# Designs tried in a protein design run: peptides against a protein of PDB entry 7BDX. Part 321

Target 1, 212 residues: chain A of PDB entry 7BDX
Amino acid sequence: EMGAAACTLLWGVSSSEEVVKAILGGDKALKFFSITGQTMESFVKSLDGDVQELDSDESQFVFALAGIVTNVAAIACGREFLVNSSRVLLDTILQLLGDLKPGQCTKLKVLMLMSLYNVSINLKGLKYISESPGFIPLLWWLLSDPDAEVCLHVLRLVQSVVLEPEVFSKSASEFRSSLPLQRILAMSKSRNPRLQTAAQELLEDLRTLEHN

## One batch from the design tools (peptide; made by RFdiffusion4, then SolubleMPNN)

Design b2_p29_3_s3 (from b2_p29_3, 9 letters changed)
Fold by OpenDDE base, seed 1:
Structure b2_p29_3_s3 (fold): chain B 212 residues (1-212), chain C 212 residues (1-212), chain A 29 residues (1-29)
Amino acid sequence: as target 1 above (212 residues)
Amino acid sequence: as target 1 above (212 residues)
Amino acid sequence: SAEELKALAEFEELLNTREPLWTSPSDFL
């Protein structure tokens, strides 16, 4: 209880750039982000047994941790910190996104994808994530999710790879051979306007790359 | 572990006025401060049994909570929030200060006294604390502590009562009859310069009130 | 230098048309 309340409060105040800078300027930041990955991993491992209630104090705690990581990654110095000093946390987030089944832990999956998207704004972060083993298969696994917000954040992360020639060229063959084109085309007809737009934009970006 | 790390990080960022305003502007603040009192009380009750190591994760968590309360009380809107919406937390802090033996939990006792001192800057807060049952006996109990920082913060809280005529007049008879004058005179000769000064100033303020 | 590499990364981010995402408890809880 008290840990979840404190972490939720920290998440709420981390929506300010000055608060993120204060978090990172402290001597406690490295320890906090090191334990964050372990805590998120422990939670995801506990789900395959008993149905942990989605609204549990532990679930709320892990959502707050993922929200803090997202807000840290929203600023340049936060992206630099994660990519230089907290790579194990990024590796853990990528692993947990693979371990979660379609429709499982949707809110957590959205927050983790938002954090990876924010890290992908930095070219060094985008290179680090996209060079991770099994990254392209992971994107297609996540795009099989029935949840529209999960799919939206996967499409945004795919767009980040497609828009960066130095990154896309390294994976272009694997990307083209495995692209779930019919799934993306179905999303471009979604009733969710945000998902519809993101799928249309990605299809336009992909067409532009085939003509170059 | 993770709760203590998150709460310690929140304590660190709460040293900013804008962060304290963000904490109080959120819908989670009331729940956080409600559970804070219960968590501090549970910790103090656990000490009379097994010697909880002063450096435990639980001790660090409770120190962070008391530090957050102190920093919230450092600003006008934080004092107003505590006195209007979190009186149970103030009552809990007063109770726990009575339950702790001389020399027990010195760091926690200092943080709790600093929070009460900050609340006492508001006349409504000073009235609320000083009208609490057994407040004057509690001050003398705390002034018996061997720790110089505990005694310093007790003297500052006593000075807040003495400097406010509207508060002091209500307790003046009890205060004069029970005042540990020899203890305060001994502190005015302390080798700790901060304790020495605070005891001298209080003795001068008391002399001024006897001549009026 | 490490500072020049940081300034270069910040400049590359300024050329990025992708806006960062912020989150709050109210959006998820």
Scores: peptide ipSAE 0.460, ipTM 0.866, DockQ to the pose 0.179
Fold by OpenDDE base, seed 2:
Structure b2_p29_3_s3 (fold): chain B 212 residues (1-212), chain C 212 residues (1-212), chain A 29 residues (1-29)
Amino acid sequence: as target 1 above (212 residues)
Amino acid sequence: as target 1 above (212 residues)
Amino acid sequence: SAEELKALAEFEELLNTREPLWTSPSDFL
């Protein structure tokens, strides 16, 4: 209980750039983010046994951790910190996104995808995550999720890859050969306006890349 | 581990007024401070059995909680919050200070005394804590501590009572009859300059009150 | 320099149309 409450408060206050700078300016930041990855991994591994209540103290604690990582990645110095000093956490997030089944831990997936999206705003962050082994298969695995917010954040991450020629060129062959075009076309017809827009924009970006 | 790390980060960032305002502006603040008191009480009750390592994750967690309470009490709206909405936490801090033996949990005592001192800056806070049952005996119990920082913060809290005529007048008879004058005089000769100064100032304030 | 690399990263981010996402407990809890 108390750990989840403290972490939830830390998440709430981390929605400020000045608080993120204060977190990163502390000598405890490295330790905190190292244990964050381990805690998230332990939680995801515990799911194979018991249907943990999504509203459990443990679930809320892990959501707060993923929310803090997202808010840290929202600022330039936070992205630089994660990519330079906490790569293991990024690797853990990528792994956990692969280990989670479609429809499993949707809120956590959304937060983790939001963190990866924020990391992708920096070209160095985008390079790092896109060069992760199995990154392209992971995007398609995640795009199979029934959840519209999961799919939205996957499409935003795909768009970040497609909009960056230096990243896209490295994986363009694999990307084109494995692209779930029918799934993206189905999303462009979604009743969810945010998912519909993101799928339309990505289809326009892909058409622009085929003509160049 | 992770709970203590998260709470330690929250403590670190709570050293900002804006972060304290953000903590208090959240809907989670009431729940957090209710569980804070319970967690601190559970920790103090656990000490009767095992010599908990002062550097244990549990000890660090409780220190971070007491540090957060201190930093919340450092601002006017934080004092108003504690005195209006978290009185049980103040009562818990007063109780735990009574339950702890001289030399036991010195770091925690210091943090709890710093929170009570900060609460005492507001006349409403000072009234509330000074009207607590056994408050005057508690001050003398704490002043028997061998630790100079414990004694320093006790003297500062006593000074807050003595400097406030509206509070001092209510307990003046008990205060005068139980005052450990020889202990305060011994502290005014301390090699610790901060303790020496605080004991001298309090002796001057007491002399001023005897002449009025 | 490390400062030039930081300034380059900040400049690349200024050219990026991708806005960062912020989150709060109220969005998920």
Scores: peptide ipSAE 0.461, ipTM 0.866, DockQ to the pose 0.172
Fold by OpenDDE base, seed 3:
Structure b2_p29_3_s3 (fold): chain B 212 residues (1-212), chain C 212 residues (1-212), chain A 29 residues (1-29)
Amino acid sequence: as target 1 above (212 residues)
Amino acid sequence: as target 1 above (212 residues)
Amino acid sequence: SAEELKALAEFEELLNTREPLWTSPSDFL
């Protein structure tokens, strides 16, 4: 209980850029993000056994951790910190996104995908995550999710790769050969306006790359 | 481990007034401070049994909680919040200060005394804590502590009572009859300059009250 | 320096039209 309450308050106040700078300015940041990855990994590994209630204190704690990582990645110095000093956390997030089945831990997947999207705003961050082994298969695995918010944040991360020629050129052959085009076309007809827009924009970006 | 790390970060960022306002602006603040009191009480009760290492994760967590309470009480809206909405936490801090023996949990006592001192800047807060049963005996119990920082913060809290006529007049007879004058006079000769000054100032304030 | 690396990252990001995402407990809890 108390850990989840403290971490939830830290998440709430981390929605400010000045608070993110204060978190990073402390000598405790490295230790915090190191333990964060381990805690998130332990939680996800526990889901294959006992049905952890998604509203448990443990779930709330892990959501708050993922929310803090997302908010840290929302600013330039936070992205630079994560990509330089907390790569193990990024690797852990990528692993956990692969280990979670479609429809499993939807809220946590959304937060983790939002954190990776924020990291992808930095070219160094985008390079790091996109060069991770199995990154393209992971995107398609995640895009099979029944949840519209999971799919939205996957499409945004795909768009980050597509809009960066230096990253896209390295993966272009694999990307084109494995692209779930019918799935993206189905999303462009979604009743969810945010998902519909993101799928339409990505289809426009992909068409632009076919003509160049 | 992770709870202590998160709470330590929250403590660090709570040194900002804007972060304290953000903590209080959330609907989670009431729950957080409620659980804080219970957590601090559980920790202090555990000290009579097993020798808890003062550098344990549990100790660090409780120190961070007491630090957060102190920083919340450092601003006007935080004092008003604590005195209106978290009286149980103030009662818990007063109880725990009585339950701890001289030389026991010195750092925690300092943080708790700093929080009560900050609360005492508000006349409503000073009234609330000074009207608590056994408050005057508690001050003298704490002033018997061998630690100079504990004694310093006790003297500051005593000074808050002495400088407020509306509070002091209610307790003046008990205060005058139980005042450990020889102990305060000994502190006015301390090699610790902060303790020396605080004891001298309090002796001057007390002399001023004898002539009025 | 760490400040120069920050300034370079901020400059590269100024060329990116992609807005960062913020989250709060109220959005998920």
Scores: peptide ipSAE 0.461, ipTM 0.867, DockQ to the pose 0.199; fails the geometry check
Fold by OpenDDE base, seed 5:
Structure b2_p29_3_s3 (fold): chain B 212 residues (1-212), chain C 212 residues (1-212), chain A 29 residues (1-29)
Amino acid sequence: as target 1 above (212 residues)
Amino acid sequence: as target 1 above (212 residues)
Amino acid sequence: SAEELKALAEFEELLNTREPLWTSPSDFL
């Protein structure tokens, strides 16, 4: 209870750039993000047995942690902090996204994908996550999710890779050989307007890259 | 561990007025301060058996909670929030200060006394705490502490009562009859310059009130 | 320096058309 309430308040105030700078300017930031990864990992490992009610204090605590990581990654100094000093947390987020089944922990997946998207705004962050083992298979695994918001944030992360020639060129062969084109084409016909637009834009970006 | 780390970060960022306003502007503030009182009470009740190491995650968590309450009470809207919507927390802090033995949990006592001092800056807050049952005996109990910082913050709270005629007049008979004058005179000779000054100032304030 | 590296990262990001995402408890709880 109290931990979840404190972490939820910290998440709420972390929606400010100045608060993110204050979090990172403290001597406690490194320890906090180290334990964050372990806490998220422990939570995801506990899901294989009991249906932890999504409204549990434990679930809300992990959502708040993932929300804080997302808000830290929303600013340049936060991205640099994560990519330089919290790589284990990024590796943990990538691993946990692979461990979760389609339709499992949708809210947590969305928050983790939003954090990776924010990290991908930095070229160094985008390089780091895209060079991670199994990154391309992970994107396609996540794109198999029935949830439209999960799929939206996957498409945005794919778009971040496609829009960066220096990153895309390294993975272009694997990317083109494994691309779930029929799935993306199905999403471009979604009733969800955000998912429809993101899938259409990605298909246009991919067509542009085939002609160059 | 993780709860203490999150609460410590929240404490660190709560040193800003804008962050305190953001904490209070959220729908979660009431729940957070309700659970805060219960958590502090549970911690103090656990001390009667095992010497909980002061460096435990539980101790650090309670310190962070008391630090957040102090920082909330440092601003006008925070004082109004505590006095209007979190009276149970103020009553809990007063009770816990009475339950703790001299020399027990010095850091927590200091933080709780700092929060009450900050609340006492508001006339409504000062009235509320000074009209609490056993408030004057509590001040003298706390002033028996061997710790100079505990005694300093007690003297500052006594000074807040003495400097407010509307509050002091209600309690003047009990205050004068129970005042540990010899203890305050001993503190005015302390080697701690802050304690020495606060005791000297309080003795001057008391002398001024005897002549009016 | 760490400040120069931060300033360089901020400058490189000014060329990025991708806007960051912010989150709040109200969006997920």
Scores: peptide ipSAE 0.460, ipTM 0.867, DockQ to the pose 0.198

Design b2_p29_3_s4 (from b2_p29_3, 9 letters changed)
Fold by OpenDDE base, seed 1:
Structure b2_p29_3_s4 (fold): chain B 212 residues (1-212), chain C 212 residues (1-212), chain A 29 residues (1-29)
Amino acid sequence: as target 1 above (212 residues)
Amino acid sequence: as target 1 above (212 residues)
Amino acid sequence: SAEELEALANFEELLNPREPLTTSPEDFL
C-alpha cells in the first residue's frame, strides 16, 4: 500500500521536466532504476500463477514504475540517462514485453511501449532498442495483441524505425520479409480512430520506402 | 526496498514548491497522507521489540515520509492542506513524539518537529497544534532529550508559541507554571552554537513577555 | 549532472523528430 501510494505520487509529478531533472541530478537515481527493472520482472514472473487482480496494490505499483520510466524518457536528459546508465532496464522492458502473452497486462504493456517510443526519439536510443536481439519478431508478437492501445503504441514504435534511414537500412531485409501487412491493413480499417490513423500513416511511410 | 527508494526520490523532489503544488493538486494526496500517518505509527509501535537498526529500509522509508510532510508544510498551500484536510496526520505526529522516549529515533523526531514548526508558521496551524491536549507537557518531555538537534527544534517551536500573543495568552498560565527554566538555561550554555543561540533568543523573548 | 546529460542528448536528434508522450496516474488508474 504505502509504497504504491508514494510511487503513484512520484509518477504524477514526473510529468514535469524539472522533476525529471531533479530525480536524475540526485545520487539515488541509479539505484531506483536498477530496482525498478527487478520489481517489474518479479511482477511479470508472478502472473503465471493465480490471476493477479489488475487492480491490486502490486499492479498499481508496477504501473507507477513504468509511468515514471515513460515520463523520464519523455525528456532529453532522461533518454540520455536511460541509454547510457540504465541499459539493463531497457533490456528488461524488452524482455517483459516478450514474456507477456497477447491480452495479458495491457496497461503495463502500453506504459512500457510508451517508454520505448520515448527512448526512440533519441537516435542513440532508437539504435539501441532496434539492434536488440529479436526486436523485429517482438514487434510482430506485440501486434498480435487484441488490445487497440497496445497495437497503437507498437505501430508508433514501428514508425520511428521506418522513418530513420540509418536505422531502417540495418533491418530492412528482415522487416520486409516478416512484415504482418495483412494485420496492419486490418488495423487501418479499425473503428478506433487513433489506431486507424497510425496504421494508415505507417502504410504510407512503407509505400514511400518502396519507391526510393 | 523499492517503496523506500521511490519515497526517497519523492522526498528529494518535494523540496520544490512546484512539486508540492503538483502533489496537492492531485486526487491521490489525501490517501497518501492518510496512509503516511498509519505507516509512521506502525513503525514507532514496532520499536518496543527488537532494536530496529536505524539504517533499515523501513527506517529510511519512514524518514522519507516525515521529510515529505516537512517539505509540504514548508509551503503555504501545504500548511493549509495539512491543517484543513490532514488533521489526523498532525495528531499522529504529536502522539508519536509523545510515545518516543528520550534518545529514541532522533532523526525521526527531528523531522516531525521540523514539520510541526513549519505548520506553526500559519496562525491556523499554530493554533491547532498548541491547542492540542497535552501540548505543553509534550514540549517539556521532548526538551528532556539528550540530543541537541531534538532540543533545538523544540526550542524553535516554543519560540513560535511565545511570539504569538493570541496563542500564548491561552496557555500563558500553564506555560509559566511548568517552564523547565533550568533546562533552557543549561541549553543557553551548550557547546552546540545553534542550540545555544536558540536558547538565548527564547530566554530574551520570555523576559520581554514579563515586562509587558 | 542532469544539465550535462541534457546537453549531450540535444546533439543526437532524429532526422524525423517525434513528440514525446507523457503519462499521469489519471490516465491509467
Scores: peptide ipSAE 0.408, ipTM 0.848, DockQ to the pose 0.248
Fold by OpenDDE base, seed 3:
Structure b2_p29_3_s4 (fold): chain B 212 residues (1-212), chain C 212 residues (1-212), chain A 29 residues (1-29)
Amino acid sequence: as target 1 above (212 residues)
Amino acid sequence: as target 1 above (212 residues)
Amino acid sequence: SAEELEALANFEELLNPREPLTTSPEDFL
């Protein structure tokens, strides 16, 4: 309870750039983000055994941690910090996204994908995550999710790769050969307007890359 | 560990007025400060049995909670919130300051006294704490502490009472009859310059009230 | 420092800059 309440308040105030700067300006940031990764990993590992109620204090705590990471990654200095000093956390987020089954921990999966999307706004961050082993298979695994918000944030992350020629060129062969085109085409017909738009834009971006 | 790290970060950023406003603007503030009081009370109750190492994660967590309360009380809207909506927390802090022995939990005692001092900057806050049952005996109990920082913050809180005629008039008889004058006179000769100054100023304020 | 991190962050902008996502507890709880 108390830890989840404190972490939820820290999440709420981390929407401010000045708060992110204050978090990162302290000597505690490295330790905090190190333990964050371990805590998130421990929570995801516990899901395979006990039906942890998603509304538990532990779940709320981990959601708040993922929310804080997302909001830190929303700021340029926060992205630079994560990519330079907290790579293990990014590796952990990528691993946990791979360990989670389709339909499992949707809220956490959304927050983690939003954090990776924010990291992808820096070329350095986008390079780091896209050069991770199994990154392209991970995107397709995540895109198999039945949840529209999970799929939306996967499509946004895919778009970040597609829109950056330096990054896309390295993975272009694997990307083209494994692309779940029928799945993306189905999403472009979704009744969810945000998912529909993101799938349409990605299909336009992909068509632009076929003509060049 | 993780809870203490999150709460320590929240403490650090709570030095900002904008962060205090953000904490209080959310629907979570009431719950957070309610659980804060319970957590601090549970920690102080655990001290009588087990030699909890003061450097434990639990100790760090409770220090961070007391630090957050202090920083919230440093802001006008934070004082108004605590005095209107979190009176139980103020009552808990007063109780815990009474339950702690001289020389016990000095750091926590300092933070709690700093929070009450900040609350005393509002006339409403000063009225609330000074009208608490046993407030004057509590001040003298705390002033018996061997620690100079504890004694400094007690003297500052006493000064807040003495400088407010509306508040002081209600307790003036009890205050004058129980005043540990020899203890305050000894503090005015302290080698600690902050304690020395605070004791000298309080003695001047008391002399001014005897001539009126 | 946070200022040193900010000064370092802006060196490698994307060719296609994108708006970051901010989240609140109210969006997920």
Scores: peptide ipSAE 0.408, ipTM 0.849, DockQ to the pose 0.231
Fold by OpenDDE base, seed 4:
Structure b2_p29_3_s4 (fold): chain B 212 residues (1-212), chain C 212 residues (1-212), chain A 29 residues (1-29)
Amino acid sequence: as target 1 above (212 residues)
Amino acid sequence: as target 1 above (212 residues)
Amino acid sequence: SAEELEALANFEELLNPREPLTTSPEDFL
């Protein structure tokens, strides 16, 4: 209980840039983000056995951790910190997104995808995550999710790769050969307006790249 | 581990007024401070049995909680919140300061005394704590502590009572009859300069009140 | 420091900058 409450408050205040700077300016940041990855990993590994109540203190705690990582990655110095000093946490987030089944831990997937999207705003972060082994298969695995918010954040992460020619050129052959174009076209016709827009924009970006 | 790390980060960032406002502006603040009191109480009650390692995750967690309460009480809106909405936490802090033996949990006593000192900056807070049953005996119990920082923060809390005529008048007879004057005089001769100054200032304040 | 990390972050701009996402407990809990 108390740990989840403290972590939830830390999540809420981490929406401020000055709070992110204060978190990162302390000597405790490295330890916190190292344990964050381990805690998130332990939670996801526990799901294969007991049906953890999604409303448990542990679930709320892990959501708050993923929310804090997202809000840290929303800030330029937070992105640089994650990419320089907390790569193991990024590797953990990528792994956990692969370990979770379609429809499993949807809220956690959304938060983790939002964190990776924020990391992708830094060229070094985008290079790091896109060069991770199995990154392209992971995007398609996640895009198979029935949840519209999961798919939305996957499309945004795909767009971050597509919009950066230096990054896209390294994976362009694998990307073009495996692209679930029919799935993206189906999303561009979604009744969810946010998913519809993101899928339409990505299809426009992809058309622009085929003509260059 | 993770709970203590999150609470330590929340403590660190709670030194900002804007962070305290953000903590209190959320719907989670009431729940957090209610659980804070219970967690601190549970920790102090556990000390009568097993020698809890003062460096344990639980000890660090309770120190961070007491630090957060202190930093919240450092802000005007935080003092008003504690005095209006978290009186049970103030009652808990007063009780725990009584339950702890001289030399026991010195760092926690310091943090709790700093929180009560910050609450005493608000006239409503000072009234609330000074009208608490056994408050004057508690001050003398705490002033018997061998630790200079404990005694320093007790002297500051005594000074907050003495400097407010409206508050002091309600307890003046009990205060004058029980005042450990020889102990305060010994502290005014301390080799610890902070304790020496606080004891000297309080002795000057007391002399001023005897002439009025 | 946080300032040193900000200074480093400003050197690796994307060709197509993206708006960051911020989250709150109220959106998820």
Scores: peptide ipSAE 0.408, ipTM 0.849, DockQ to the pose 0.237
Fold by OpenDDE base, seed 2:
Structure b2_p29_3_s4 (fold): chain B 212 residues (1-212), chain C 212 residues (1-212), chain A 29 residues (1-29)
Amino acid sequence: as target 1 above (212 residues)
Amino acid sequence: as target 1 above (212 residues)
Amino acid sequence: SAEELEALANFEELLNPREPLTTSPEDFL
């Protein structure tokens, strides 16, 4: 309980750039993000395929940790810190996204995907995550999720790769050969307006790349 | 470990007024401060008179919690929140200061005394803590501590009572009859310059009150 | 320091800048 309450407060205040700078300016930041990855990994391993109670203190604690990582990655200095000093945490997030089944831990998946999207906002971060082994297969695995918010954040991360020519050129062959076009076309017809828009924009970006 | 790391980061950022306002503006603040009191109480009860390892994760966690309370009490809106909505936490801090033996948990005592001193900066806070049962005996108990920093923060809290006529008038009879004058005079001769100054200032304030 | 991290932030800007996402407990809990 107490740990979850403290992390929840830290998550709430980490939406401020000045708070993220204060977190990173301290000598404790490295230790915090190292333990964060281990804690998230331990939680996902404990799930054994059962839907753990979404409202458990442990679940809320892990959500707060993932939320803090997301908010740190929202800031330029936070992205640079994560990519330089917390690569193991990024690798852990990518691994855990692969280990989770469709429909399992939807909220946690969304937070982790949002963190990776924020890391993708600079070229160094985007290079790092897109060069990770199995990154393209992982995107397609995650795009099989029944949840519209999971799929939305996958599409946004795919768009970050597609819109950066230096990164896209390295994966273009694998990307084109494996693209779940029928799934994306189905999402462009979704009743969820956010998912519909994101799928439509990505389809327009992909068509633009076919003409170059 | 993870909880202590999160609380330590939250403590570090809570030195900012804007962060304190953000903590208090959330619906989670009440829950956090409620559990804080319970956690501190559980820790002090677990000590059984043994000097728990000062560098334990549990000790660091409780120090961070007490540090957060201190930093919240440093801000005007934080004092008002504590006195209105977290009275049980203030009562717990007063109780724990009574339960701890001389020389036991010196750093925690200092943080708790600093929090009470910060609460004493406004009249409403000073009234609340000074009207607590056994408050004057508690000050003299704490002033028996061998640690110079504990004694310094006790003297500062005593000074907050002495300098406020509306509060001092209610306790003046008990205060004058129980005042450990010889102990304060010994502190005015301390080799610790901060303790020496605080004891000398308090002796001057007390002499001024004897002439009125 | 955070200032050193900000000064060392290799602002290799993306050709297509993206808006960051922030989250709060209220969005998920």
Scores: peptide ipSAE 0.406, ipTM 0.848, DockQ to the pose 0.231

